# Peptides against a protein of PDB entry 7Q4I: the designs that were tried, part 101

Target 1, 281 residues: chain A of PDB entry 7Q4I
Amino acid sequence: HENSTIAERLYSEVRVLCWIMTNPSNHQKKARHVKRTWGKRCNKLIFMSSAKDDELDAVALPVGEGRNNLWGKTKEAYKYIYEHHINDADWFLKADDDTYTIVENMRYMLYPYSPETPVYFGCKFKPYVKQGYMSGGAGYVLSREAVRRFVVEALPNPKLCKSDNSGAEDVEIGKCLQNVNVLAGDSRDSNGRGRFFPFVPEHHLIPSHTDKKFWYWQYIFYKTDEGLDCCSDNAISFHYVSPNQMYVLDYLIYHLRPYGIINTPDALPNKLAVGELMPEI

## One batch from the design tools (peptide; made by RFdiffusion4, then SolubleMPNN)

Design b2_p17_5_s4 (from b2_p17_5, 11 letters changed)
Fold by OpenDDE base, seed 3:
Structure b2_p17_5_s4 (fold): chain B 281 residues (1-281), chain A 17 residues (1-17)
Amino acid sequence: as target 1 above (281 residues)
Amino acid sequence: SEEEEKIEEDFKKLLEA
């Protein structure tokens, strides 16, 4: 018998709406596997597409398909969330249809923060945006106040937010959020280990002779170590996860147990005031 | 993103080297 009492408490107190970026060609190939694995642990799960799918619970956004429309999809997705779902959750996660997320670990990270604090979290990158921006593939989570500022203050103003649909989705939302004073939070754990990852676990955990010239090392906002010290014991997300690997991860994380090892969760931190952030590590 | 797909391709090339 597993004791889930703390996880059940956090499910109620730290409500997460997950929206998945997808397209009609990926509804059956990728998105349905998100719904069958980690997406079932969100308080609400919505698939944002260009076509409606009643089996998937996909929304048809008024956008075209293709890479050049990802920023358009993100803008329309958050407009849709603000109009229909802003009170259904406290936090709003964007993920791709090949992102895997441990939602319980995200709730643990978010627990001390007020949803009325204008903040968002993810894998922070340093280029293009002064405070940094969050990697699109690793997934990023906005507070309710961050969503409000993005939709109500940023999107209607072409001086604050790009009006066309072109550009890197994650960079463009990062610029918009900075322009309305939404803070790019630090998602690292108390040991300085990352929680959001833009690649599969294998790429982060295995010290590859990655050329120090690899773009990733130039893009990361915080210096991270390679190998087992790369990743928090409470890691939140991985990207480029195939449909088959989603089921493998779901089995390894939630079903497979080493007999005789009992994990005792750490105590929950104190809650922060509105506008307060955790100290930088 | 287009950058991330380029990233995956670059990472695959690094793992195959």
Scores: peptide ipSAE 0.024, ipTM 0.677, DockQ to the pose 0.124; fails the geometry check
Fold by OpenDDE base, seed 5:
Structure b2_p17_5_s4 (fold): chain B 281 residues (1-281), chain A 17 residues (1-17)
Amino acid sequence: as target 1 above (281 residues)
Amino acid sequence: SEEEEKIEEDFKKLLEA
């Protein structure tokens, strides 16, 4: 009997390659815990580093060490993916080694979109890039066509994409993608709730007396409410998740069940044509 | 990003204050 769960169907129809931004000092401390938790639900999982690690499946990219090379590492990671893995998936997620991702919820969001549509999704920020850019920490996902345009059209052209390795990686990729007409998608659910989060669940769910001057409220592209309405029931990612919290989240999401409550999944939306986006909410 | 890390540090400082 073909295990005909909707999740298994989406695993086959919405193939996701996850690449994890890491470094040699974090292989054992952080990256290993991604591999042992949510990373196992990707169709392919690759750790992008400056050193090879066969136990982790880490790739040594030709980049220097240090925070100043994150943009360089992102460029080399996508070059590596395009050269070796462009046909292994339909969608290509960047995440950090302290990002937690519910891959099934990402597949649900991506299901209506064609991988040939030049689009990417994440937590959209409004500064620096006219259409917005996606937060690096929340993780962002490119369609196969977006990866192609980034690597083939943007990266070789210094007028379209920064050749230097300096700068904020999320801003720089956002500029490059805009310059090759890759669309910054809306990742919100049908209720207008966010799915990609640049912080831990606690910081989004608990109304903090955050000063209205808190930078996040100035950066976020879409207005969001604090509290229980902050977050989709189908949330995709959280950032600054400790290794211990990854195991807690894995338990809470995939194992802990309230007895007598059966959640039925919503019907899948209709598939969009190539180049078509969901209506903005 | 470096901006997000600075941002988290600022957020943590705000929550600890």
Scores: peptide ipSAE 0.022, ipTM 0.611, DockQ to the pose 0.128
Fold by OpenDDE base, seed 4:
Structure b2_p17_5_s4 (fold): chain B 281 residues (1-281), chain A 17 residues (1-17)
Amino acid sequence: as target 1 above (281 residues)
Amino acid sequence: SEEEEKIEEDFKKLLEA
């Protein structure tokens, strides 16, 4: 018997639309497994593609196929969301078709924030953008106001937002959002541990003798440790998760329980005013 | 992204080392 009362409350109070970056070749291979696992815990789930798929709930965006069009697809995805779905949620998550997300942990992180605050969260990287930008693979979540500013203020202005479809999509959206004063939030927990991860759990949890020259350590905005201190107990996302690993994670997180161990949730923090952020740790 | 593929390749190289 699980007590889901707090999770049900957050499901209603912190509404999340998840859009999944995919393509027609991955509808059956990857995207359907997102729909069958963590995607069912979103308030709304949409797959953004170049072809329509009614079984998947995939949207055909007016974009070409290939990796060089990811930024174009991101722009068209948020335009589509703003036009059709801006009132269907409070928060708007981008994830890849190989990202796994614990949506309840994301709702917990987002709970104190107003959706009218121009903010977005994810795994923050330091290069290219002064305030930082969020890693594309770890997934990133925009407030409703951040989506409005991106679509209405940034996208129509080539001086604020790149008009062509080339470039790293996460860097380009990060530049656009900074240019319209959308804040790059801190997604770390109260202990300073990360919640959004651009790799699988194994890569973050196991201290590898990673050469300090590994690019990730140069890109991460906040200093993080390897091993058990790498990751919040309320972690939100992991990347490069295979379809089989999605079902394993779904079982481990939502079904497998150690008998006799009961975890009580922490108290919800106080809600912030519009424009307020949690203090930096 | 090309950066993410490079990430995965670099991480695989780190795990294989």
Scores: peptide ipSAE 0.023, ipTM 0.634, DockQ to the pose 0.125; fails the geometry check
Fold by OpenDDE base, seed 2:
Structure b2_p17_5_s4 (fold): chain B 281 residues (1-281), chain A 17 residues (1-17)
Amino acid sequence: as target 1 above (281 residues)
Amino acid sequence: SEEEEKIEEDFKKLLEA
C-alpha cells in the first residue's frame, strides 16, 4: 500500500532525461544494471558510448575511448541531446555507469526552478571555477536553458569552451557553463545538507577519521558535516556504486519499509520565476 | 576521471586503515 501520487505528479511536471556515461566494455558489466534499477525512473534514459547497443539503447558518439576522451563524450552527448531530445525533458542529468540516483529526490529539488532558468546542480566543488563546478562522479543536472547555452553559445566558441577533448570533464563543462552565465546552483536541502555525493553512502555516513587533509574537504564548495548530518533525507546521488549495490539500494529505498512509520512528504515549495534561485541557506 | 579513481583508491585506503 503505497501512495505515489506526488511522485507521479513530479514525474510529469519535472521531466528528466538521464544520460549515462559508459563504454562498450561496461555495457553488460555496469550500464545494464543502471537500466534495470534507478534508470527506469528517468523520463528518458540514454547511454552515451562509442558503440551502439540496441539492447541497452546506447548511442555511438563520434569519440574515442579512454579517460582522455571523457570531455569529448560530454560535449558530443549534449550536442546529441540538443539535436534530438531538447524538448523531451526539462532537466538533463549526466551520470556515470556506477552512479546511483534517487530520481524522485532530484525532481523534488528541481520542482521550484524553471527549466528556462540557466542553472545546473550537483555536488559543487570550489577549485578552478569561480562560481564552482559540479563533480562528474556525483552526477550533475542541467536545465533545458543550460543545455541550450552550452551547445549553442559555449561549444562553438573556443574562447568560451575548450575545443579539444582533453581535460577534466566536470571542470571543463563548469568553465563553459560559467562563461555563458549558467549558474552553479545550491543543491543542499533546507537544513544545509548535501544531496549529490561523489562517493558511496558508507563513505559519507561513517565519520571516517578522514585526515582533515582529505582532498574532498578542500574541494567541497559548501561546508558539510560528517556522519548522519552529512546527507539530506532527500539525497539524490552516490558514486562508485557497484552493480550489486544498485540492487541493494533499490531494495532499501523502494521496497524495505519500517512497519508503522509513515513518512508524510513536505509541501512543495512555490515555483520560482525564470532566472530566480532559491535563497541561499 | 583519473582524479575520481584516485579518490576511490584513497578512500579504500582510509577504510582499510
Scores: peptide ipSAE 0.024, ipTM 0.583, DockQ to the pose 0.122; fails the geometry check

Design b2_p17_6_s1 (from b2_p17_6, 10 letters changed)
Fold by OpenDDE base, seed 3:
Parts: structure tokens; C-alpha cells; sequence
Structure b2_p17_6_s1 (fold): chain B 281 residues (1-281), chain A 17 residues (1-17)
């Protein structure tokens, strides 16, 4: 018997809408596997595409396909969410159709924050945006207020937000959010370990002779250690996860247990006031 | 394979919910 009482409480108190960036060619190949694994643990799951799919619950956004349209999809996705779903959740996660997310760990991180605080979380990168921006591949989560500011204040103003659909999606939303005073939060745990990861677990956990010249080390906002100290025990996301790996991760995280080891969860932190952030670590 | 078992498990879970 598993005791899920705390997880059930957080499911009710920290409501998360997950939107998945996908395309028609990936509906069957990738997106359906998100729906069958971690996506079922979101309070609401929506697939954002260029074509409708009734089996997947995909939305057809008025955008073209291709890498040059990812920013266009993100803008239209958040417009759609604001119009139809802004009150259905407290937090709004963007993920790719090859991102895996432990939603319970995300709820734990978000619990102390007010959804009326203009903040967003993810894997923070330092280039291009003064406060930093969140890596698109690792997934990023906006508060309800952050979504409101993005859609209502930033998107209608070409001086605040890029009007064309070109550019790096994660950089462009990061610029827009900064321009409307949405704060780039710190998603690290109390030990300074990361929670959102732009690569598969293997690439983060195994000290590879990754050339110190690898772009990632120049992009990360916070210095992170390699190896087992790289990652929080309450990690939230990984990227470049194949459909098969999603099922493996689901099994390892939610089903496989070492007999005789019982995990006791830490106490929930105190809730923060509107506009208040956790102290920097 | 491990993958086949994981897919079968996922299907069973989806059928129960």
C-alpha cells in the first residue's frame, strides 16, 4: 500500500496545466506517449499543434510547421490558454513532446509561491536576457499572473515582445517576460541542486569528459556540479527523452521500489506573500 | 524486452483509470 495523501493534497492546491509543443507528424510517434505517461499527472493536459487530433486532445494553432515557427506556437498557445483555461490552473507548464516531467516534484517546488506572483521557473540560462531565461527543452512553468502579463501586456506591444514568429522560442519569451517584470525564479533545491534539465538523465548524472567548451557550461546561469551532485533528489524534468525512455522512467519512478526503504517526505515550507521569492541559496 | 513490459504496464494502468 502506498500513501499518496500529501501528493493528493498538492494536486488540489497546486493545480498545473501542462501544454505540450508538438506537430502532426509527432502526434502518434511522441505526443501520445506523453499522454500515456507523465502527462496524466497534470491537472489539465493540452497538446498544441497545427492540426486537430481528437484522440490526443490536440489544438490546431494558426501557425505553420518548422523550427522557425516555435516562437509563433508559444505565443498562440499562451493566447489560447489565457482565453480558455486561465482559471483552470494556478501554474502553466510548457514542455516538448520529448520532455519528461515529475509533476509531484514541480508541485513541491511551487507550493510556497502565490500564483499571483509574476514569476516563472525552469533551467535558467544567462545569455541574451539580463535576468536570464528558461531553457525551452527542459520545460518552464509560468504563474497565472505571468501568463496574464505575457498575453495582455507583452504580446500586444511590439516594443516589449517580438511580433514576428522567428527566433529562439525560449529566448524570445524570456525577453518578453523580463519586459513586463515577470521574475526569472531560482528552481534549485535547498542544497543548490538543479531541478530542470535540458538533457537526458545520463548526460547529467555521468561525469562525461564533456569538453569544458561545450556551450551548456557557458549558458547555465547557476554553477552546477557534475555527477550525482548535479541533480536534486526532487528533480522535475529531463529533455531528449525517447518514447521508450518515458515508459522506463515511469516504471522506475512510480513502480520500482527497493524493498525495505521507506521515504519520509520533508515538511512543506511556509507559504510566501504575493511578490515574495525564496531566499537565494 | 524491458520496453515491452513497460508498455504493457502503462496500458494496464491506463485501463484502470
Amino acid sequence: as target 1 above (281 residues)
Amino acid sequence: SIYEKAEELAKKIDEEY
Scores: peptide ipSAE 0.013, ipTM 0.475, DockQ to the pose 0.020
Fold by OpenDDE base, seed 5:
Structure b2_p17_6_s1 (fold): chain B 281 residues (1-281), chain A 17 residues (1-17)
Amino acid sequence: as target 1 above (281 residues)
Amino acid sequence: SIYEKAEELAKKIDEEY
């Protein structure tokens, strides 16, 4: 009997390749815990590093380490994906080795979209890029067409995409993607709540945790609130999640259940045509 | 950079625990 669960259906229909930004010093400390928790729910999981690790399944990219090389690593990661894995998935998620992702919620968000639509999703920021860009820490997901345009059209052209490896990787990819008409999508749910978060859940859930002058409030593209209305019930990602917190989140999300409460999933939306986006909220 | 600002915030959060 075919597994008729919606989650299994979406696993097959909305295939996600997750690539994890890491480095050799974090293979054992951080990346391994991604592999043992949420990373196992990706259709394919690849760790992008500067050194090969067969235990982790890490790829050695031809880049240096350090914050000043993150853009270089991102470019090489997507080149590697395009060359070896472009047909292994429909959507391609970048995450850090301290990002936690609920992959099922991401599949739910992505379900109506064609992977041939040039679009990407994440926590949208407003500075530097006219249409906005997706926060690197929250993780961002490109359609197959977005990856193609990035690698084939943007990267080879220094006028469209920065050839130097310096700069903020999320801003730079955002500029490149805009220049090849990849759309910065709206990842909010039907209630206008965010799904991708550049910080831990606690930071978003607790009201007045940050000063009103905190940079995040000036960077966020869409208005957001703190507290109970901060986050979608179908949230996708959080950042700065420690290895121990990853296991706690796995337990809370996938194992812990309040007795007598059964959640029924909402109906799937209609599929969109190629190039069509969901209406903005 | 945005990364530096985020790291500063992360450190503050960690210090509160």
Scores: peptide ipSAE 0.016, ipTM 0.524, DockQ to the pose 0.106; fails the geometry check
Fold by OpenDDE base, seed 1:
Structure b2_p17_6_s1 (fold): chain B 281 residues (1-281), chain A 17 residues (1-17)
Amino acid sequence: as target 1 above (281 residues)
Amino acid sequence: SIYEKAEELAKKIDEEY
């Protein structure tokens, strides 16, 4: 028997709408498996596509398919969310159809923050955007106020936000958000360990897996280590997770238990006032 | 048991493909 009382509390108090970036060719291949695994733990789950799928709960955005349209999809997705769902949640997660997310860990990270604080979280990268931007693949989460500012203040102004649909999606939203004073938050845990990861666990957990010249080490905003110290015990996301791996992760995280080991959760931090951030570590 | 859970997971995967 599990005691989920705290998780249930956070489910109610830290409401998360997850939107999944997908396309019609991936509805059955990938997106369905998100819905059947970690996506079911979101307060609301929406698949953003170019075609409607009632079984999946996919929305047809007025955009074309292809990598060159990812920024267009992100803009239209947040416009759709703002129009139809802005009050359905407090936080709004973007993830890919090959991103795996531990939503409970995200709620834990978000708990102290006001959704009226203009902030967003993810795997922070340092290039192109002064305050940094969040990696698209790792997924990133906007506060309700961040969504409002993005849609109402940034998107309508070509000086603040790129009007065309080209460019790196994560960089472009990062620029837009910076231009409307949405803060790029620090998603690290109290030990300074990352929570959002742009690769599979193996690539982060195994020492010397990547060359020191690998672009990631030049992009990461905060210093990170390899091995077990790479990742928070309360890690939130991993990218490039296959459909099969999603089920494996669901089993390992939510079902597999070492007998006789009981984890007592840390106490919840005090809630922050509107506009306040956790101190940097 | 963990074995039963593994079997259930395997069945679920097979049903979904």
Scores: peptide ipSAE 0.009, ipTM 0.480, DockQ to the pose 0.020; fails the geometry check
Fold by OpenDDE base, seed 2:
Structure b2_p17_6_s1 (fold): chain B 281 residues (1-281), chain A 17 residues (1-17)
Amino acid sequence: as target 1 above (281 residues)
Amino acid sequence: SIYEKAEELAKKIDEEY
């Protein structure tokens, strides 16, 4: 009784390559659960690691392991994507092995945008980068043109992009992208609610779950409310999702239905011209 | 790092619940 016609259309028209940042110690513990849940809804799914794993389709990037190498992994991952996969998708999502993504909601957000528009989306943070940057944990998605600019224009130039592999991965890519005029998009829905979240749903949905002094409230680029109004009905991602919670979310989102309630999707917006963004809310 | 703080907070929240 499920009608997925629009989702199937968007799967074809808004092609998403998802790359998952992982490491060999997490292949079995975390990454395989991404592959068995939300990752199967990507047009292409690649696990970026330091070791090859044929079961996961993991790529061994020429980087070391550890938190200090996350920026190095991101650079090498996008280089690999550009070299091998730039035409396999229109949009390129980075996620962690504990990020959960509702890919259909991401396709809906991305639908009006041209993949030739130099833009990327995620949970926008305001510090360090003038236009903002996207939180690494929430996952972020680059247009094909954004990937091209990052790899071809930014990475080869130490003045535009940090050559060292150290630093906060999300901040560093944000700096690089800004320097090549890739726009930090607004991922909020028409009601101004966020779609990318750097924490689990519970942390966003429960009022006063975090102290008002919590760094997140100082980092968010756009004002957001707590409680049910925190999050779009078309939310895209959550972070710190355990392997077990991924299966729970898959059940809740794709299987559990309240009988007698039929969701009618909103009409798709008009497609934007190359370089055009949705109006600010 | 911001990530370490976030992970630490997430861990604390998980421990509290």
Scores: peptide ipSAE 0.015, ipTM 0.539, DockQ to the pose 0.105; fails the geometry check

Design b2_p17_6_s2 (from b2_p17_6, 14 letters changed)
Fold by OpenDDE base, seed 1:
Structure b2_p17_6_s2 (fold): chain B 281 residues (1-281), chain A 17 residues (1-17)
Amino acid sequence: as target 1 above (281 residues)
Amino acid sequence: DVYKRAEEIAKEIDKEY
């Protein structure tokens, strides 16, 4: 009933490995719902945990559990990916087990970029890291080259990458990536609207939902507005999405259609050379 | 402030769940 030719093309040409940050207590509560919804649209889906779960396809990383170990888990996750899966995809997405991702929109954003370009995308925050860093909750996606640089060049060097497992996971990886010249890309669409969101759609779409004193407004790297102009029509991710909301979003995005309205996709942009980025908006 | 961020995030989580 629908034409998915372009989406199928991008599925083949823009291969995405999604790894989900989870823990054993969340395998059934959260992670399985990722697998049953948006995660099935990744080219490869891996759940990074401290315990193996064959039903979920969870990997037991050699890390402890708890928020204080998230950075450790991220390091081990990317080490695992580099060792076992670096050629299985072109792009490598980190997401939480309560992040919802529209993978097709991510492929659209990534399409022009070479996976050999040292770049990563997400919701860019400005503090702590000069070029910015990507919000952990919104999810962030590394090119294959970015993963290589992170694992091979950054992680082994304590001067480039924090050796202990403490700290804010997203900030720490951001520091490491900057130190190996992985560029913090601009994930905004051609209208300057964001694609990766650290909150649920409601928090971004509803004007005055948050106080302007809310930390988010001080952290965002690019100026953004609330309301309908907050979010790209090709938005990629939202955070704090409950398991039930994942199914709702899946229904709304992939099943529910207003009869008689046909969306025509924009033409794909030209591919960029290795090392080339889209112009900043 | 990472702590402020964490607290506010926690509040947002509690709001959504």
Scores: peptide ipSAE 0.024, ipTM 0.655, DockQ to the pose 0.082
Fold by OpenDDE base, seed 5:
Formats: C-alpha cells, sequence, structure tokens
Structure b2_p17_6_s2 (fold): chain B 281 residues (1-281), chain A 17 residues (1-17)
C-alpha cells in the first residue's frame, strides 16, 4: 500500500554509486550487512578492500591495510571509479562498513544540483581546510564533476594533492578538492538541521550525551543542537552503526508505520544551473 | 590527528556500555 512513485523517479534521475570502505577482516562481520540493508538501495554498490570477494562484490585495491592507508585506499577507490564507473552514476558516495545511509533522503538533497557542478556534501568540519571538509565517518558524496577533478586534476599533482598514502583521509581529500575548486556544500535542510552524522542517532538525539570538551563541538562547521532538533527529518547517514542496528534501522525506517499517519512528501525544488548552489540558510 | 580523534570517539562510545 506504499506509493513509491517519487522515490522511483529519483532513483532514475539521481543515480548514486556507493563505495564502501572495508577490509578483508570485515567482509563477513560488517560489509555483508551493508549489502543486505541500505546498500541495496544504491544504483551501484561496490566494496573497496585489499582483497577480492566475489560474494560481497569487493574490489582488491593496490593498497595495504591499516589506518595509515585509508587515504591511499580513498585515492585508489576514486581512481577505480573514474576508470570503470564514472558514467554509471551522477553522484558518488563514500561510506564506511559501519555507516548507515537513507539513500532516498540523499537523492532528495541532491536533486536540484547538477552532477556537472563541482560540489560535494557530508558532515562539514571546519579545521585544516578553509572551506571546510566532510567527516569521513559520516560519509560524503561527490558529484561526477568533483570525481573528475579529483582524479584528473588533483591526484596527479603533488602540489594539489598529497602523494603519500598517510594522513587523515577526510582531511586530505578535502584539501585536494578545495585545490581544484570543488565546493564544500551545505547539506543542512531548510530548518538548518544536519543530514550527515558521524555518530549513531542516540549520540545526537540525547542532550548532554558527550562532554562539552568533546572534539566534535570544536570541529563542526555549522552550529548544531542536541535533542530532537539535532537532526533533519530527512537525515541521510549515521556512523558506528552495528550490524544488528542496521537491520533495526531498516525495519524502523522502511517497515514500521504508525497506523493512520500518512506522510506527504514536500514538492521537489527547482533544479539549479551548473555551478549554482542552494542559497545559504 | 586521526588517532586522537578515533580514540576520543571510542571513549565516548564505550561510555554507553
Amino acid sequence: as target 1 above (281 residues)
Amino acid sequence: DVYKRAEEIAKEIDKEY
């Protein structure tokens, strides 16, 4: 009894390739649960690893494992995407194997933007990069043009993009993207509420859950509240989601309904011209 | 610092358990 007409339209018009950062030790423990839950709603789903796994659809990138190789893996992942899949989607999402994503909400946010606009979205942090950068854990999404600029213009130039594989992957890609004039977009909804979250829903929804000295409050680019006003009704992602919680979220979001309540979707905004962003709120 | 950030996150998460 569901009407998914708009969601189906957006599935075709706002094509998303999701690549999942994983490693061989997490193929069975974490990655397969992404594939069985929210990952099935991507237009294309690829797991980026150091070992091939045909059951998972994992790609073996020419990188080592460990935290010090995450930047290297990100570079190789986008090189792989550009070479094999650049025309398979309009938008390219990076997520971790413990990130949960509501892909329909991401398509809604992205709908007005041209994939030829050099822009990317996520949970914006303010340190290290002048325009900000997107938190790696919350996941971030690049336009097709952003991927092109990253791979073709930034990566080959050591002055624009770090050649070493060490460093914070989210900061390093943020620096590279800024250097090729890819804009760090604002992913907040019309009420100023965030859509990409670097923690589980509970951590954002419950006031005073974290210490006031917690680094997150110094890193966020936009001021955010705790409690019910923390998060958009059209939130896109959460991080540190356990495999079991992925299935719980799938049930709560896509199956559980309060009887007698029907949600009417807002009208789609007008499409923007190439290079145009939504006005700041 | 990725390690510092990760450690701080882990500590905050562990408080829930």
Scores: peptide ipSAE 0.021, ipTM 0.624, DockQ to the pose 0.077
Fold by OpenDDE base, seed 2:
Structure b2_p17_6_s2 (fold): chain B 281 residues (1-281), chain A 17 residues (1-17)
Amino acid sequence: as target 1 above (281 residues)
Amino acid sequence: DVYKRAEEIAKEIDKEY
């Protein structure tokens, strides 16, 4: 009784490669559950690790493990993608092994944009990078052109991109991308509501869950509200989602339906020219 | 401070568990 015609169209027209940041200790504990839930809705799914796992489709990158190696792993992951998979997709999503993503909503957001536009999307933060940078935990998605500029123009130049593997992964890629004129896009919906979230739904949906002094309110690039108006009806991602909660979210989003309530999708927006962004809200 | 951010996030996660 379900009609998925539009979703199937977007699956073919807005191709997404998802790469998952993981490590060998999390292959069975976390990454496997990504593969069994939202990851199966990506056009291509790759797990970036320090050890190969044929069952998981994990790639062994030439990096060590630990927080100090996350930036190194991100650089190697995108180098690997550029060398082997740059034509396998139009958009390239980084997510953690505890990030949950509604891929159909991401395709909807990306639909009007050209993959040849140097742009990337996510939960935008304002510190450290003039145009802002995307939160690592919420996941961020690069256009094909953004990946090309990152790997070909930024990474080889120590003046444009940090050569060592230390530093905050999301800040460092944000600096590199800015230096090669990759634009930090606005992922908010037409109502100004966010789509990428660096925490679980509960933390965003419940008012006053955090103190006003909480760092998040100083880091967010766009002013946002708490409560039901915090989040787009077409939200894309949440972070710190446990393996069990991934199956719960999969059930709630794709299976559970209130009887007698049917939603009609909005019409697709017009396609943008190469280099064009959606108007500011 | 990125490290301060990470520590505060970790504390918030620990409150959920």
Scores: peptide ipSAE 0.023, ipTM 0.638, DockQ to the pose 0.080
Fold by OpenDDE base, seed 4:
Structure b2_p17_6_s2 (fold): chain B 281 residues (1-281), chain A 17 residues (1-17)
Amino acid sequence: as target 1 above (281 residues)
Amino acid sequence: DVYKRAEEIAKEIDKEY
């Protein structure tokens, strides 16, 4: 028998709306598998597309398809969320249709923070934005106040937020959020281990003789090591997860158990005041 | 393109496993 009492409490107290970046060609290939796996653990799940799909619960945004339109889609997605769903959740996660997320671990990270604090979390990168920005592929989560500031204060002002739909989606939202004083939070655990990952677990866990010149090592905001010390025991997300791997991860995380090993959850931290962040590690 | 490079790496990982 599994005791989920704490997870159920956090489900109620840390409400998460997950919106999934997708397109019509991926509704059946990828997005439906998100809905059938980790997406069912969100308080609300919405697929942002260019075409409506009632079976998937996909929204048709007024944007074109292609990588050069991802920034446009992100802007329209958050506009849609603000207009229709801003009170349906406390936190608002962007993920791709090949991102896997352990939502319970995200709720645990977010628990001490007020949703009225202008903050967002993810895999922090250092280039282009002074405070850093969150990797698009790893997924990133905005507080309710961050969404409000983005949509109401940043988007209407071309000096604060890029009006064109071109550019790297994650960099552009990072610039906009910085310009309205939304803080780029630290998502690392108490041991300094990352929680949001822009690649599959295998890439992070296995020390590959990857060239130290690999772009990722130049982009990460916080110094991270490869191997078992790469990743928090409470990791939140991985990217480039195939549809089949989503079902494997669901089985491994939520069903497969080593007999005789009981994990006791850590105590919840104290809640922070509005505007307060956890101390830097 | 950082994204293209990441996708290429992801594909290489998928080939190895």
Scores: peptide ipSAE 0.020, ipTM 0.646, DockQ to the pose 0.100; fails the geometry check

